# Peptides against a protein of PDB entry 1BH9, part 6

Target 1, 89 residues: chain A of PDB entry 1BH9
Amino acid sequence: FSEEQLNRYEMYRRSAFPKAAIKRLIQSITGTSVSQNVVIAMSGISKVFVGEVVEEALDVCEKWGEMPPLQPKHMREAVRRLKSKGQIP

## One batch from the design tools (peptide)

Design b1_p11_2 (made by RFdiffusion4)
Fold by OpenDDE base, seed 3:
Structure b1_p11_2 (fold): chain B 89 residues (1-89), chain A 11 residues (1-11)
Amino acid sequence: as target 1 above (89 residues)
Amino acid sequence: TSVEQLEEFLE
C-alpha cells in the first residue's frame, strides 16, 4: 500500500457512525424502537457500504483523469457502476 | 440525519 492508501485505510478504520443517529434513522423508518444489536449491525453494514462506494468513487475519479477531492459526480457514477456489477441493489 | 447529509452531498 502507498502512504496515501494506508492513510485512507486508517481513516476508514477509525471512522464510525454515531449510534444515536443510526438509532433515530432506523426508528424513523420502522416506527418502533430498535435494540442495541440492531444499531450495531446496521452501523457495521452502513460503514462497509460507504467504504465500498467511496472506493469505487476514487477509482472513477482516477479513471476520469481527475484529482481528489471526490465530487458528487464521482459518487453518482460509483453507485451506477456498483449497481451494474451487481454489488449493490 | 445521515441520509439527509448524504443527499445534500450528492445533489
Scores: peptide ipSAE 0.027, ipTM 0.567, DockQ to the pose 0.066
Fold by OpenDDE base, seed 2:
Structure b1_p11_2 (fold): chain B 89 residues (1-89), chain A 11 residues (1-11)
Amino acid sequence: as target 1 above (89 residues)
Amino acid sequence: TSVEQLEEFLE
């Protein structure tokens, strides 16, 4: 791993969605209360999902011959590509 | 993928 990759990973690892917010969001969709484990699971999956999108966006940025930081256009293209690859519905 | 994992979780 490059220093940039390591630094990015560290920042990613330290990031997290607010548990309370996730819980409220899930409950607003399901219409019922959810357990802490459900919140943890959903938070984890969500974090991984964000990571995958960011990773794809970085790839897009590189392929376009551009340098970080990522811009909205990279994120939009990343989502499009992930959908094309069947990684996003 | 994470989406597949989520779908499985929601099943």
Scores: peptide ipSAE 0.041, ipTM 0.663, DockQ to the pose 0.032
Fold by OpenDDE base, seed 4:
Structure b1_p11_2 (fold): chain B 89 residues (1-89), chain A 11 residues (1-11)
Amino acid sequence: as target 1 above (89 residues)
Amino acid sequence: TSVEQLEEFLE
């Protein structure tokens, strides 16, 4: 990994969704209170999902001959490609 | 995929 890639990974690793916000979001959908473990699991999967989308977006950016920071167009194209690959619905 | 993992967890 390049220094830039390492830096991005560190920022990603340090980022996190607020537990309270995730809990409220889940409960707004389920209509019932959820355990701490459910919040942790959902937060983890969500972070991995975001990571996968960002990784694809970075690939798009590179393939288009552009440099970071990522722009909305990269994110939109990333989602489109992931859907075509069957990696997301 | 992460989506598949999420779906499995919710089942």
Scores: peptide ipSAE 0.040, ipTM 0.658, DockQ to the pose 0.031
Fold by OpenDDE base, seed 1:
Structure b1_p11_2 (fold): chain B 89 residues (1-89), chain A 11 residues (1-11)
Amino acid sequence: as target 1 above (89 residues)
Amino acid sequence: TSVEQLEEFLE
């Protein structure tokens, strides 16, 4: 890792969705209460999902010969590519 | 993929 890469990774690692918000979201869909472990698991998977999208966007940015920070156009292209690869619906 | 992980979790 470069210093910049390490810093970005640490920021990513430390980031988290608020548990209460995730719990409310799940319960709004299921119509029933969910356990804390379910909230933790869903939060983790969601974080990984976001990470995959951002990683693809960084790849797009690099392939286009551009430099960070990521712009909406990189994110949109990343989503298109991930869908094309069948990695996201 | 994360989507596959999610699907497995929900099964």
Scores: peptide ipSAE 0.048, ipTM 0.690, DockQ to the pose 0.031

Design b1_p11_2_s1 (made by RFdiffusion4, then SolubleMPNN; from b1_p11_2, 7 letters changed)
Fold by OpenDDE base, seed 2:
Structure b1_p11_2_s1 (fold): chain B 89 residues (1-89), chain A 11 residues (1-11)
Amino acid sequence: as target 1 above (89 residues)
Amino acid sequence: SEVEELLKLLA
């Protein structure tokens, strides 16, 4: 890993979705209260999902011969590619 | 994917 990659990983590792916000969001969709474990699980899955999208976006940026920071077009293309690869529904 | 692997662990 390059220093930049390691730095990005550390920032990613330390990031987290606010539990209260996630709980409210889930409950707004399900219409019922959810347990803390559900919030934790959903938060974890969401974090991994975001990580995969960002990773793909970085790959897109590189393949397009462009330099960081990531732009919306990279994120949109990343999602498109991940769907094409079957990595996200 | 990593997400799928995580889901497997939670199952």
Scores: peptide ipSAE 0.027, ipTM 0.589, DockQ to the pose 0.033
Fold by OpenDDE base, seed 5:
Structure b1_p11_2_s1 (fold): chain B 89 residues (1-89), chain A 11 residues (1-11)
Amino acid sequence: as target 1 above (89 residues)
Amino acid sequence: SEVEELLKLLA
């Protein structure tokens, strides 16, 4: 890792979705209550998803010969590429 | 994908 990469990773690692918010969101979709473990699992999956998108976006940014910070266009392209790879629906 | 695999574990 470069220093910049390390800093980004640490910010990512420290980030987390509020449990209450995730619980409410899941329940709004499922229509039923969910356990704490489900909330934890979904929070983790969501974090991984965000991480994958950001990582792809950084790759896009680099491949386009551009410099951070990431812009919406990088995020949009990242999503397209991940869909193309079949990594996200 | 990793996300898909994790989702399957929850299903």
Scores: peptide ipSAE 0.028, ipTM 0.600, DockQ to the pose 0.031
Fold by OpenDDE base, seed 3:
Structure b1_p11_2_s1 (fold): chain B 89 residues (1-89), chain A 11 residues (1-11)
Amino acid sequence: as target 1 above (89 residues)
Amino acid sequence: SEVEELLKLLA
């Protein structure tokens, strides 16, 4: 890792979704209360998902000869690419 | 939706 890459990774590792917010979001979809374990699991899955999308977006940005910060166009393209690769539905 | 079904499965 370069210093910049390491720094970004550390920021990612330290980041986390607020449990209360995730719980509320899930419950808004399911219409019923969910357990703490479900919230933890969903939070983890979501973080991994976001990480994968961001990583793809950074790759898109680089391949387009552009520099961070990421823009909506990079994120949209990342999602398209991940879908085409079958990595996300 | 797919997400909704997954959430229901987990809940």
Scores: peptide ipSAE 0.027, ipTM 0.584, DockQ to the pose 0.026
Fold by OpenDDE base, seed 4:
Structure b1_p11_2_s1 (fold): chain B 89 residues (1-89), chain A 11 residues (1-11)
Amino acid sequence: as target 1 above (89 residues)
Amino acid sequence: SEVEELLKLLA
């Protein structure tokens, strides 16, 4: 667990989706109002999802012998790999 | 994955 990795984790930990934005997004999809708890739950799931994708992308970057910051190609490959592993739909 | 597990709990 390098200092750089720790720093990234701290940034990730402190990051959050704006509740109002998430609420609006969900409601735009569901067509009806949603509770605050639903927003919180969805925000949490979304954050975990982003974390998993980024983690995989960092692994891809490393395996390709490249250095951060992550590029779109790393993110795309990460998603492909996660799908291949059956970790995401 | 963690996401999959969370989704299962919500289903």
Scores: peptide ipSAE 0.026, ipTM 0.582, DockQ to the pose 0.032

Design b1_p11_2_s2 (made by RFdiffusion4, then SolubleMPNN; from b1_p11_2, 4 letters changed)
Fold by OpenDDE base, seed 3:
Structure b1_p11_2_s2 (fold): chain B 89 residues (1-89), chain A 11 residues (1-11)
Amino acid sequence: as target 1 above (89 residues)
Amino acid sequence: SEVEQLKELLE
């Protein structure tokens, strides 16, 4: 990893969705209370998902010969590519 | 890793 890649990875590792917000979101969908383990699981899955989308979007941006910051067009293309690869539903 | 921790939790 380059220093820049390492820094991004460290920032990613330290980032997290607020548990209270995740809990509220899940409960708004399920209509009932959820356990701590469900919140942890959904938080982890969500973090991995966001990480994969952002990584793909950065790759798209680079392949298009463009510079950060990421734009909506990069995110849309990233999702399309991940679906094409079967990496997301 | 967070992924491994998640897998362990779901086992």
Scores: peptide ipSAE 0.023, ipTM 0.597, DockQ to the pose 0.035
Fold by OpenDDE base, seed 4:
Structure b1_p11_2_s2 (fold): chain B 89 residues (1-89), chain A 11 residues (1-11)
Amino acid sequence: as target 1 above (89 residues)
Amino acid sequence: SEVEQLKELLE
């Protein structure tokens, strides 16, 4: 764990999707109200998903011999790799 | 891990 990695982790750990926004988004899709627990669950799953994609994208960036910040091409490749490894649908 | 933490939260 480098200091930079630790800092990124702390930023990630402290980040969160606004509950109200997530609730509105879900309800716009479902067409009905959702419970607080659903919002919490979806927020958590979404955060984990983003974390996994970013981690893979950072690996892609490094393997390509490039430096941050991440670019769309890194994110796209990360998704492809995660799909290939069966880690995302 | 975050995944494990989430699992615990959802239990």
Scores: peptide ipSAE 0.023, ipTM 0.566, DockQ to the pose 0.038
Fold by OpenDDE base, seed 2:
Structure b1_p11_2_s2 (fold): chain B 89 residues (1-89), chain A 11 residues (1-11)
Amino acid sequence: as target 1 above (89 residues)
Amino acid sequence: SEVEQLKELLE
C-alpha cells in the first residue's frame, strides 16, 4: 500500500450507504419488506461492488496514462472490463 | 435520484 492507496482505503472504509435508502430500494424491487440482515448483507455487497469498480477505474486511469480524479469515462470503461472478465454480470 | 445517477454512470 502506498500512502495514497491507504488514504483512499480509509475513506472507502468509512463510507457507507444509508441503511434506510438501501431498504427502500430493495423493497421497491422485491415488492415486499426485507429484514435488517438482508439490508446489511446487500449494503455490504454493494459497497464491495463499488469498491471493485473504483479499483478497476483507477487501473484504467493509470493504464491510459491519466491522473486522478476519476472521470465518468474511467468508470464506464471499468464496468466494461469487469463485465468482459466475468467479474460482474 | 442517487440510484439513477449511479445507474447512468455504470451503464
Scores: peptide ipSAE 0.024, ipTM 0.500, DockQ to the pose 0.061
Fold by OpenDDE base, seed 5:
Structure b1_p11_2_s2 (fold): chain B 89 residues (1-89), chain A 11 residues (1-11)
Amino acid sequence: as target 1 above (89 residues)
Amino acid sequence: SEVEQLKELLE
């Protein structure tokens, strides 16, 4: 890593969904309480998922000859492409 | 924001 890359990674690493929000969301789906470890795991998985979608969306934006910031249309297209590639269900 | 931080990493 260059210093710049390391700094970017650190910013990404430090970003996180609020635990309480994730817990509430999971429990609203499962109908039962979940452990803190489950919340941590799901938060991490969700973060990776969002990262993959955003990466694809940035690629879409560039390929469409458009400039940031990302728009909903980029995100929607990203999801479509990831599904097409079999990278997400 | 988290979104901007993530975008920065991925760019």
Scores: peptide ipSAE 0.021, ipTM 0.544, DockQ to the pose 0.149

Design b1_p11_2_s3 (made by RFdiffusion4, then SolubleMPNN; from b1_p11_2, 4 letters changed)
Fold by OpenDDE base, seed 4:
Structure b1_p11_2_s3 (fold): chain B 89 residues (1-89), chain A 11 residues (1-11)
Amino acid sequence: as target 1 above (89 residues)
Amino acid sequence: SEVEQLEELLK
C-alpha cells in the first residue's frame, strides 16, 4: 500500500449512493416497494462492483502509459477485461 | 460505508 493508494481507498470508502435515490431506482425497476435491507445489499454490491471496475480501469490506464484522470475508454476496456477474466457477467 | 453495512447485514 502506497500513501496514494490509501488516500484513494479512503475517498472510495467515504463515497456513497444516496439511499433514497437507490431505493427509488430499485422500485422503478421492480414496480413495488423494497425493504431497507434490499437497499443496503444492493448499495454494497454496487459499491464493490464500482470499485473493481475502477481498479481495473486504473490498471488499463497505467498499462497504456497514460495518466489520470480516467476516461471513458479506460472504463470500457476495464469492463471488457473483467468480462474476459470472468470477474463480471 | 456501504460495504460495512452489507457485512453487518450478512452477519
Scores: peptide ipSAE 0.293, ipTM 0.854, DockQ to the pose 0.039
Fold by OpenDDE base, seed 5:
Structure b1_p11_2_s3 (fold): chain B 89 residues (1-89), chain A 11 residues (1-11)
Amino acid sequence: as target 1 above (89 residues)
Amino acid sequence: SEVEQLEELLK
């Protein structure tokens, strides 16, 4: 893949959800404390989810004949397409 | 990374 794709992948890998914030968010929903493993699991699943949405958005941007950076309209269309494909609820 | 940690948790 291209250098640009490599750079995007590297930025994706380096991005992270603060564990404390994720823990607080989950606990605000469940109303009770959660384990470190739950935080790890939810963070990983969320990272995969974000990655899939961004990948779809990049595809949308390209198909529309546009250039990065991604805009809200690309993200919205990506979500619509993923829903249409049954990949997300 | 988060994904790597998830993989480690599930192995």
Scores: peptide ipSAE 0.288, ipTM 0.852, DockQ to the pose 0.038
Fold by OpenDDE base, seed 1:
Structure b1_p11_2_s3 (fold): chain B 89 residues (1-89), chain A 11 residues (1-11)
Amino acid sequence: as target 1 above (89 residues)
Amino acid sequence: SEVEQLEELLK
């Protein structure tokens, strides 16, 4: 890892969704209370999902010969590519 | 981290 990559990864790792907010969001969908383990699982999966999208977007940015920060166009293209690869719904 | 917590949950 380059210093920049390590720094980005560290920021990613330290970032977190407030558990209470995730719990409320899930409950808004399910209509019933959810366990702590469900919140943990959904939070982890969501973190991985966001990471995959951002990673693909960074790749798009690089392939287009552009420099960070990421722009909405990079994120949109990343989602299209991931869907094409069957990596996300 | 969330990923670490998920890993522990999946053990």
Scores: peptide ipSAE 0.297, ipTM 0.855, DockQ to the pose 0.038
Fold by OpenDDE base, seed 2:
Structure b1_p11_2_s3 (fold): chain B 89 residues (1-89), chain A 11 residues (1-11)
Amino acid sequence: as target 1 above (89 residues)
Amino acid sequence: SEVEQLEELLK
């Protein structure tokens, strides 16, 4: 864990989806109310998902011999690779 | 954090 990785992790950890917004989004999809635990679970899974995509994007950026910050092209390629690996649907 | 909350939920 380099200093850069640690700093990035801390920023990632401190970022958060607004709980109320997540609840509304889920309910918009399900059409019914959801429990706090569902919001917690979905928020956690979403945070992990975002983390995995960003991690892959950083790998893409490095493999392409480019430097941060990440650009949309890195994110798009990351998603493509994760799908190819079967890590995301 | 969201992950920490998820961990607590799964305990």
Scores: peptide ipSAE 0.288, ipTM 0.852, DockQ to the pose 0.039

Design b1_p11_2_s4 (made by RFdiffusion4, then SolubleMPNN; from b1_p11_2, 6 letters changed)
Fold by OpenDDE base, seed 1:
Structure b1_p11_2_s4 (fold): chain B 89 residues (1-89), chain A 11 residues (1-11)
Amino acid sequence: as target 1 above (89 residues)
Amino acid sequence: SEVEELKKLLE
């Protein structure tokens, strides 16, 4: 890893969705209270999902010969590619 | 981290 890559990884690793917010979101959909383990699982899956999209977007940016920061066009292309690969719905 | 907690949950 370059210093820049390491910094991005550390920021990603330290980032997290507020548990209370995730709990409220799930409950707004289910209509009932959910366990702490469900919140942890959903938070983790969501973080991995976001990470995968951002990683693909960075790859798109590089392949297009462009430099960070990521722009909406990179994110949109990343989603298209991940869907094409069957990695996301 | 949430990811590590998830791993433990899936063990």
Scores: peptide ipSAE 0.027, ipTM 0.644, DockQ to the pose 0.036
Fold by OpenDDE base, seed 2:
Structure b1_p11_2_s4 (fold): chain B 89 residues (1-89), chain A 11 residues (1-11)
Amino acid sequence: as target 1 above (89 residues)
Amino acid sequence: SEVEELKKLLE
């Protein structure tokens, strides 16, 4: 890890989706109540997903010879690349 | 890592 990578990782690690919001979102889709563990698991999976997209976007930004901060075009390209790699549906 | 912690939870 570079210092910048370490700092980003620390900020990422400390971030989290609001549990109540995740619970409501899941329940709006499933139509039934979900357990705390399901909320925790889904929150974690979602965080990992966001992390992977951001990581890919940073790679895109670098490959395009551009500097941070990330822009929507980097995020869009990241999603496209991850889909082409089969890493996301 | 977060992934490893999730794996433990899902075991």
Scores: peptide ipSAE 0.024, ipTM 0.585, DockQ to the pose 0.036
Fold by OpenDDE base, seed 4:
Structure b1_p11_2_s4 (fold): chain B 89 residues (1-89), chain A 11 residues (1-11)
Amino acid sequence: as target 1 above (89 residues)
Amino acid sequence: SEVEELKKLLE
Protein backbone atom coordinates (compact mmCIF):
# COMPACT_ATOMS: atom_id res chain seq x y z
CA PHE B 1 0.00 0.00 0.00
CA SER B 2 0.96 3.56 -0.62
CA GLU B 3 0.16 6.02 2.11
CA GLU B 4 -2.80 7.24 0.09
CA GLN B 5 -4.09 3.69 -0.40
CA LEU B 6 -3.73 3.02 3.31
CA ASN B 7 -5.71 6.14 4.11
CA ARG B 8 -8.49 5.08 1.76
CA TYR B 9 -8.51 1.63 3.33
CA GLU B 10 -8.79 3.13 6.79
CA MET B 11 -11.73 5.21 5.66
CA TYR B 12 -13.44 2.08 4.38
CA ARG B 13 -12.56 0.14 7.53
CA ARG B 14 -14.01 2.82 9.76
CA SER B 15 -17.16 3.37 7.71
CA ALA B 16 -20.44 1.96 8.99
CA PHE B 17 -24.16 2.05 8.40
CA PRO B 18 -26.04 4.44 10.69
CA LYS B 19 -27.22 2.44 13.70
CA ALA B 20 -30.60 4.13 13.95
CA ALA B 21 -31.41 3.44 10.32
CA ILE B 22 -30.35 -0.20 10.57
CA LYS B 23 -32.35 -0.64 13.76
CA ARG B 24 -35.47 0.76 12.12
CA LEU B 25 -34.98 -1.43 9.07
CA ILE B 26 -34.55 -4.62 11.09
CA GLN B 27 -37.53 -3.81 13.28
CA SER B 28 -39.68 -3.14 10.23
CA ILE B 29 -38.89 -6.68 9.10
CA THR B 30 -39.07 -8.52 12.43
CA GLY B 31 -42.01 -6.58 13.80
CA THR B 32 -40.34 -6.36 17.22
CA SER B 33 -37.57 -4.37 18.89
CA VAL B 34 -33.98 -5.56 18.53
CA SER B 35 -31.00 -5.21 20.84
CA GLN B 36 -28.04 -2.94 20.28
CA ASN B 37 -25.78 -5.95 19.78
CA VAL B 38 -28.02 -7.24 16.99
CA VAL B 39 -27.80 -3.86 15.27
CA ILE B 40 -24.01 -3.85 15.61
CA ALA B 41 -23.69 -7.39 14.30
CA MET B 42 -26.02 -6.82 11.36
CA SER B 43 -24.30 -3.56 10.48
CA GLY B 44 -20.92 -5.28 10.41
CA ILE B 45 -22.15 -8.25 8.42
CA SER B 46 -23.85 -5.92 5.95
CA LYS B 47 -20.65 -3.95 5.45
CA VAL B 48 -18.67 -7.12 4.79
CA PHE B 49 -21.36 -8.34 2.42
CA VAL B 50 -21.29 -5.12 0.43
CA GLY B 51 -17.51 -5.27 0.28
CA GLU B 52 -17.52 -8.83 -1.01
CA VAL B 53 -20.15 -8.10 -3.66
CA VAL B 54 -18.28 -5.02 -4.86
CA GLU B 55 -15.00 -6.93 -4.98
CA GLU B 56 -16.61 -9.66 -7.06
CA ALA B 57 -18.24 -7.06 -9.30
CA LEU B 58 -14.86 -5.43 -9.91
CA ASP B 59 -13.50 -8.83 -10.87
CA VAL B 60 -16.42 -9.34 -13.26
CA CYS B 61 -15.83 -5.93 -14.78
CA GLU B 62 -12.16 -6.73 -15.38
CA LYS B 63 -12.86 -10.19 -16.76
CA TRP B 64 -15.33 -8.69 -19.22
CA GLY B 65 -12.61 -6.31 -20.38
CA GLU B 66 -14.49 -3.28 -19.12
CA MET B 67 -13.53 -0.30 -16.98
CA PRO B 68 -15.13 1.25 -13.89
CA PRO B 69 -17.52 2.62 -12.80
CA LEU B 70 -19.46 -0.52 -11.95
CA GLN B 71 -22.82 -0.98 -13.63
CA PRO B 72 -25.89 -2.93 -12.55
CA LYS B 73 -24.92 -5.77 -14.89
CA HIS B 74 -21.64 -6.21 -12.99
CA MET B 75 -23.46 -6.32 -9.67
CA ARG B 76 -26.00 -8.85 -10.93
CA GLU B 77 -23.28 -11.10 -12.32
CA ALA B 78 -21.27 -10.75 -9.11
CA VAL B 79 -24.21 -11.98 -7.03
CA ARG B 80 -24.73 -14.87 -9.44
CA ARG B 81 -21.08 -15.90 -9.18
CA LEU B 82 -20.99 -15.60 -5.41
CA LYS B 83 -24.06 -17.83 -5.19
CA SER B 84 -22.39 -20.33 -7.50
CA LYS B 85 -19.30 -20.34 -5.29
CA GLY B 86 -21.46 -20.81 -2.21
CA GLN B 87 -20.21 -17.58 -0.69
CA ILE B 88 -23.71 -16.14 -0.38
CA PRO B 89 -27.10 -17.89 -0.09
CA SER A 1 -4.70 -1.91 -13.02
CA GLU A 2 -7.26 0.45 -11.58
CA VAL A 3 -9.59 -2.47 -10.90
CA GLU A 4 -6.88 -4.38 -9.04
CA GLU A 5 -6.13 -1.37 -6.87
CA LEU A 6 -9.78 -1.07 -5.97
CA LYS A 7 -9.91 -4.79 -5.14
CA LYS A 8 -6.97 -4.35 -2.77
CA LEU A 9 -8.79 -1.53 -1.05
CA LEU A 10 -11.73 -3.84 -0.35
CA GLU A 11 -9.63 -6.60 1.23
Scores: peptide ipSAE 0.024, ipTM 0.534, DockQ to the pose 0.113
Fold by OpenDDE base, seed 5:
Structure b1_p11_2_s4 (fold): chain B 89 residues (1-89), chain A 11 residues (1-11)
Amino acid sequence: as target 1 above (89 residues)
Amino acid sequence: SEVEELKKLLE
């Protein structure tokens, strides 16, 4: 990677969902408290999920002959394609 | 392409 690529990768790698927000979201669904380890695990899984959607959206953008930045239409199409491939429910 | 470069960052 170039320095620019490395910097972009590092920003992506270090990105994360706020623990408090994830905890509140999970608890709003489960109706009970969750451990810190559950929050950490769910945060990681969520990041991977978002990453997969974004990767698919980038592919959509390129296949449509368009240039970044990604737009909502790319994200919507990405989700549609991932569902079609059975990669997400 | 720039898009392909971004894809590699996410892989």
Scores: peptide ipSAE 0.022, ipTM 0.547, DockQ to the pose 0.100

## One batch from the design tools (peptide)

Design b1_p12_1 (made by RFdiffusion4)
Fold by OpenDDE base, seed 3:
Structure b1_p12_1 (fold): chain B 89 residues (1-89), chain A 12 residues (1-12)
Amino acid sequence: as target 1 above (89 residues)
Amino acid sequence: SYTEDITTILNE
């Protein structure tokens, strides 16, 4: 890792979705209460997903010769690329 | 590693 990459990794590692918010979101979809384990699992999966998209978006930004911050166009392109690579559905 | 990080996240 470069110093910048390490810093981003540390920030990512320390980040987390609020459990209450995730629980409410899931319940709005399922129509019923969900267990703590479901909330934890979904939170983890979501964090990994977001991390992968952001990482790809940063790569897109760099490959386009552009500078941060990330813009919506980078995120959209990242998702397209991840889909084409079969890394996300 | 990524796997270890994911495991940590899932065990929070």
Scores: peptide ipSAE 0.038, ipTM 0.646, DockQ to the pose 0.076
Fold by OpenDDE base, seed 4:
Structure b1_p12_1 (fold): chain B 89 residues (1-89), chain A 12 residues (1-12)
Amino acid sequence: as target 1 above (89 residues)
Amino acid sequence: SYTEDITTILNE
């Protein structure tokens, strides 16, 4: 890791979705209550997903010769690239 | 490693 990458990684590691909010969101979709383990699993998967998209977006930003902060155009391109790679649906 | 990080996340 470069110093910048390490810093981003630290911020990523410390980030988290509020469990209560995730639980409410899932329940709003399912129409029924969900277990704590389901919330944990979904939160983890979501964090990994966000991390992958952001990482790709940062790569796009760099390849375009631009600097952070990320813009919507970087995120849109990142999603397109990840789909083409089969890394996301 | 990446795998270890995921494991840590899922154990929160």
Scores: peptide ipSAE 0.037, ipTM 0.643, DockQ to the pose 0.073
Fold by OpenDDE base, seed 1:
Structure b1_p12_1 (fold): chain B 89 residues (1-89), chain A 12 residues (1-12)
Amino acid sequence: as target 1 above (89 residues)
Amino acid sequence: SYTEDITTILNE
């Protein structure tokens, strides 16, 4: 990894959805309380999902011959590509 | 590795 890539990777590793926020969101949808383990699992899955989208967006940015930071157009194209590949619904 | 990172993330 380049220094820039390493920095982005480290920031990603350190990032996390607040447990309380995730718990509230899930409970708002389910209408019932959820366990701490469910919150942890959902938080992790969500982080991986976001990571995959951002990674695809960075690839789009590079393939278009552009430099970070990512712009909305990169994110939109990333989502389209991931859908096309069947990686996201 | 990416696999190890994912495992770590899920075990937070």
Scores: peptide ipSAE 0.035, ipTM 0.629, DockQ to the pose 0.071
Fold by OpenDDE base, seed 2:
Structure b1_p12_1 (fold): chain B 89 residues (1-89), chain A 12 residues (1-12)
Amino acid sequence: as target 1 above (89 residues)
Amino acid sequence: SYTEDITTILNE
């Protein structure tokens, strides 16, 4: 892929959710403490999920003949499309 | 690959 795409990919790879925040969020929902491994797993799954949504949004942006940066309308349409495909609940 | 990337993401 292009250098621009590579740069975006590298930025994505280096991004991370704060572990403390993820831990607090999970515990607020489950009502019980969670292990470090659970936090890591959930963080990873969440990152992949966000990546998939953003990828779909970029596709929407391109298909609409528009240029980055992504706008809220692209994200909303991406979610709609992923739902219609059964890829997200 | 995507699989390798996911594995890398989870290994933190």
Scores: peptide ipSAE 0.037, ipTM 0.644, DockQ to the pose 0.071

Design b1_p12_1_s1 (made by RFdiffusion4, then SolubleMPNN; from b1_p12_1, 6 letters changed)
Fold by OpenDDE base, seed 2:
Structure b1_p12_1_s1 (fold): chain B 89 residues (1-89), chain A 12 residues (1-12)
Amino acid sequence: as target 1 above (89 residues)
Amino acid sequence: SYEEKVAEILAE
């Protein structure tokens, strides 16, 4: 890892979705209350998902010969590629 | 793997 990559990783590791927001979002979809464990699990899964998409988007940006910051086009292409690889549905 | 990453995050 370069220093920049390490810094990004550390910032990622320190980031977290607010539990209250996740709980409200899940409940808005399911139509019923959810437990704390469900919120924790979903938060973790979501964080991993975001990390994978961002990592792919950074790769896209680099392969296109462009420099950060990431743009919506990088994120959209990342999702397309991850779907193509079968990494996300 | 994805599963391993999820497990790591959930263990925090």
Scores: peptide ipSAE 0.029, ipTM 0.570, DockQ to the pose 0.094
Fold by OpenDDE base, seed 5:
Structure b1_p12_1_s1 (fold): chain B 89 residues (1-89), chain A 12 residues (1-12)
Amino acid sequence: as target 1 above (89 residues)
Amino acid sequence: SYEEKVAEILAE
């Protein structure tokens, strides 16, 4: 990994969704209370999902011959590509 | 893989 890649990884590793917010969001959708384990699982899945989208977006940015930071167009294209590949719903 | 990463997180 390059130094820049390592820095991005460290920032990603340190990032997290607040448990209270995730719990509230899930409960607003399910209509019932959820356990701590459900919150942890959903938080983890969400983080991985975001990571994969960002990774794809960085690839898009590079393939388009552009430089960071990522722009909305990169994110939109990333989602489109991941959907077409069946990697996300 | 995505599945492996999820499993890793769930194991924390």
Scores: peptide ipSAE 0.031, ipTM 0.576, DockQ to the pose 0.110
Fold by OpenDDE base, seed 4:
Parts: structure tokens; C-alpha cells; sequence
Structure b1_p12_1_s1 (fold): chain B 89 residues (1-89), chain A 12 residues (1-12)
């Protein structure tokens, strides 16, 4: 890993969705309470998903000859590419 | 794989 890649990884690793907020969000959709394990699982899956999209978006940005910060157009293109690759649903 | 990534995150 490059120094920049390592730094991004560390930031990603340390980032997390607040459990209480995730729980409230899920419950607002399901209409009922959810277990702690459900919150943990959904938080983890969400983090991985965000990480994959951001990584692809950074690649898009680079391939377009542009520099960070990421813009909405990079995120939209990233999602399209990931869907095309079958990386995400 | 995606499953491995999820497992890694959940193990934190």
C-alpha cells in the first residue's frame, strides 16, 4: 500500500455509523424494534458498501484525470460501474 | 470476496 492508501484505510477502519442512529433508522422502516445483532450486521454491511463505492469513485476520479475531493458525478458513475461489474446489486 | 470483507468488519 502507498502512504495515501494506508491513510485512507485507517480513516475507513476508524469510521463507524452510530449504533443508536442505525437502530432508529431501521426501526423507522420496519415499524418494530430490532435486536443488537441486527444493528451490528447492518452497520457492518453498510460500511463495506460505502467503502466499495468510495473506492470505485476514487478510481473513476483518477481515470477522468481529476483530483479529489469526490463529486456527485464520481459517485454516480461509480455506482453504475459497480452494478455493471456485478459488484453490487 | 464481499463475504470476507463483511466478516472482517464484523470482527472489529
Amino acid sequence: as target 1 above (89 residues)
Amino acid sequence: SYEEKVAEILAE
Scores: peptide ipSAE 0.030, ipTM 0.569, DockQ to the pose 0.091
Fold by OpenDDE base, seed 1:
Structure b1_p12_1_s1 (fold): chain B 89 residues (1-89), chain A 12 residues (1-12)
Amino acid sequence: as target 1 above (89 residues)
Amino acid sequence: SYEEKVAEILAE
């Protein structure tokens, strides 16, 4: 891995959705309170989901012969490709 | 797998 790739990985590893924000979001949808374990699980799943989209977007960027940072067009194409592969709904 | 990735993230 390049230094840039390692740096991105570290930033990803350290990143997380705030528990309070996730809890509020879930409760706004369910209409009832949720446990801490549910918040933790949803936070982790969300992080992985975002990671997969960003990873695909970086691949798109590279395949198009372009350099970071990612642009909206890379993100849109990534989502299309992931849907086509059946990796996301 | 996706499940393994989730488990790894939650274990951090």
Scores: peptide ipSAE 0.029, ipTM 0.564, DockQ to the pose 0.089

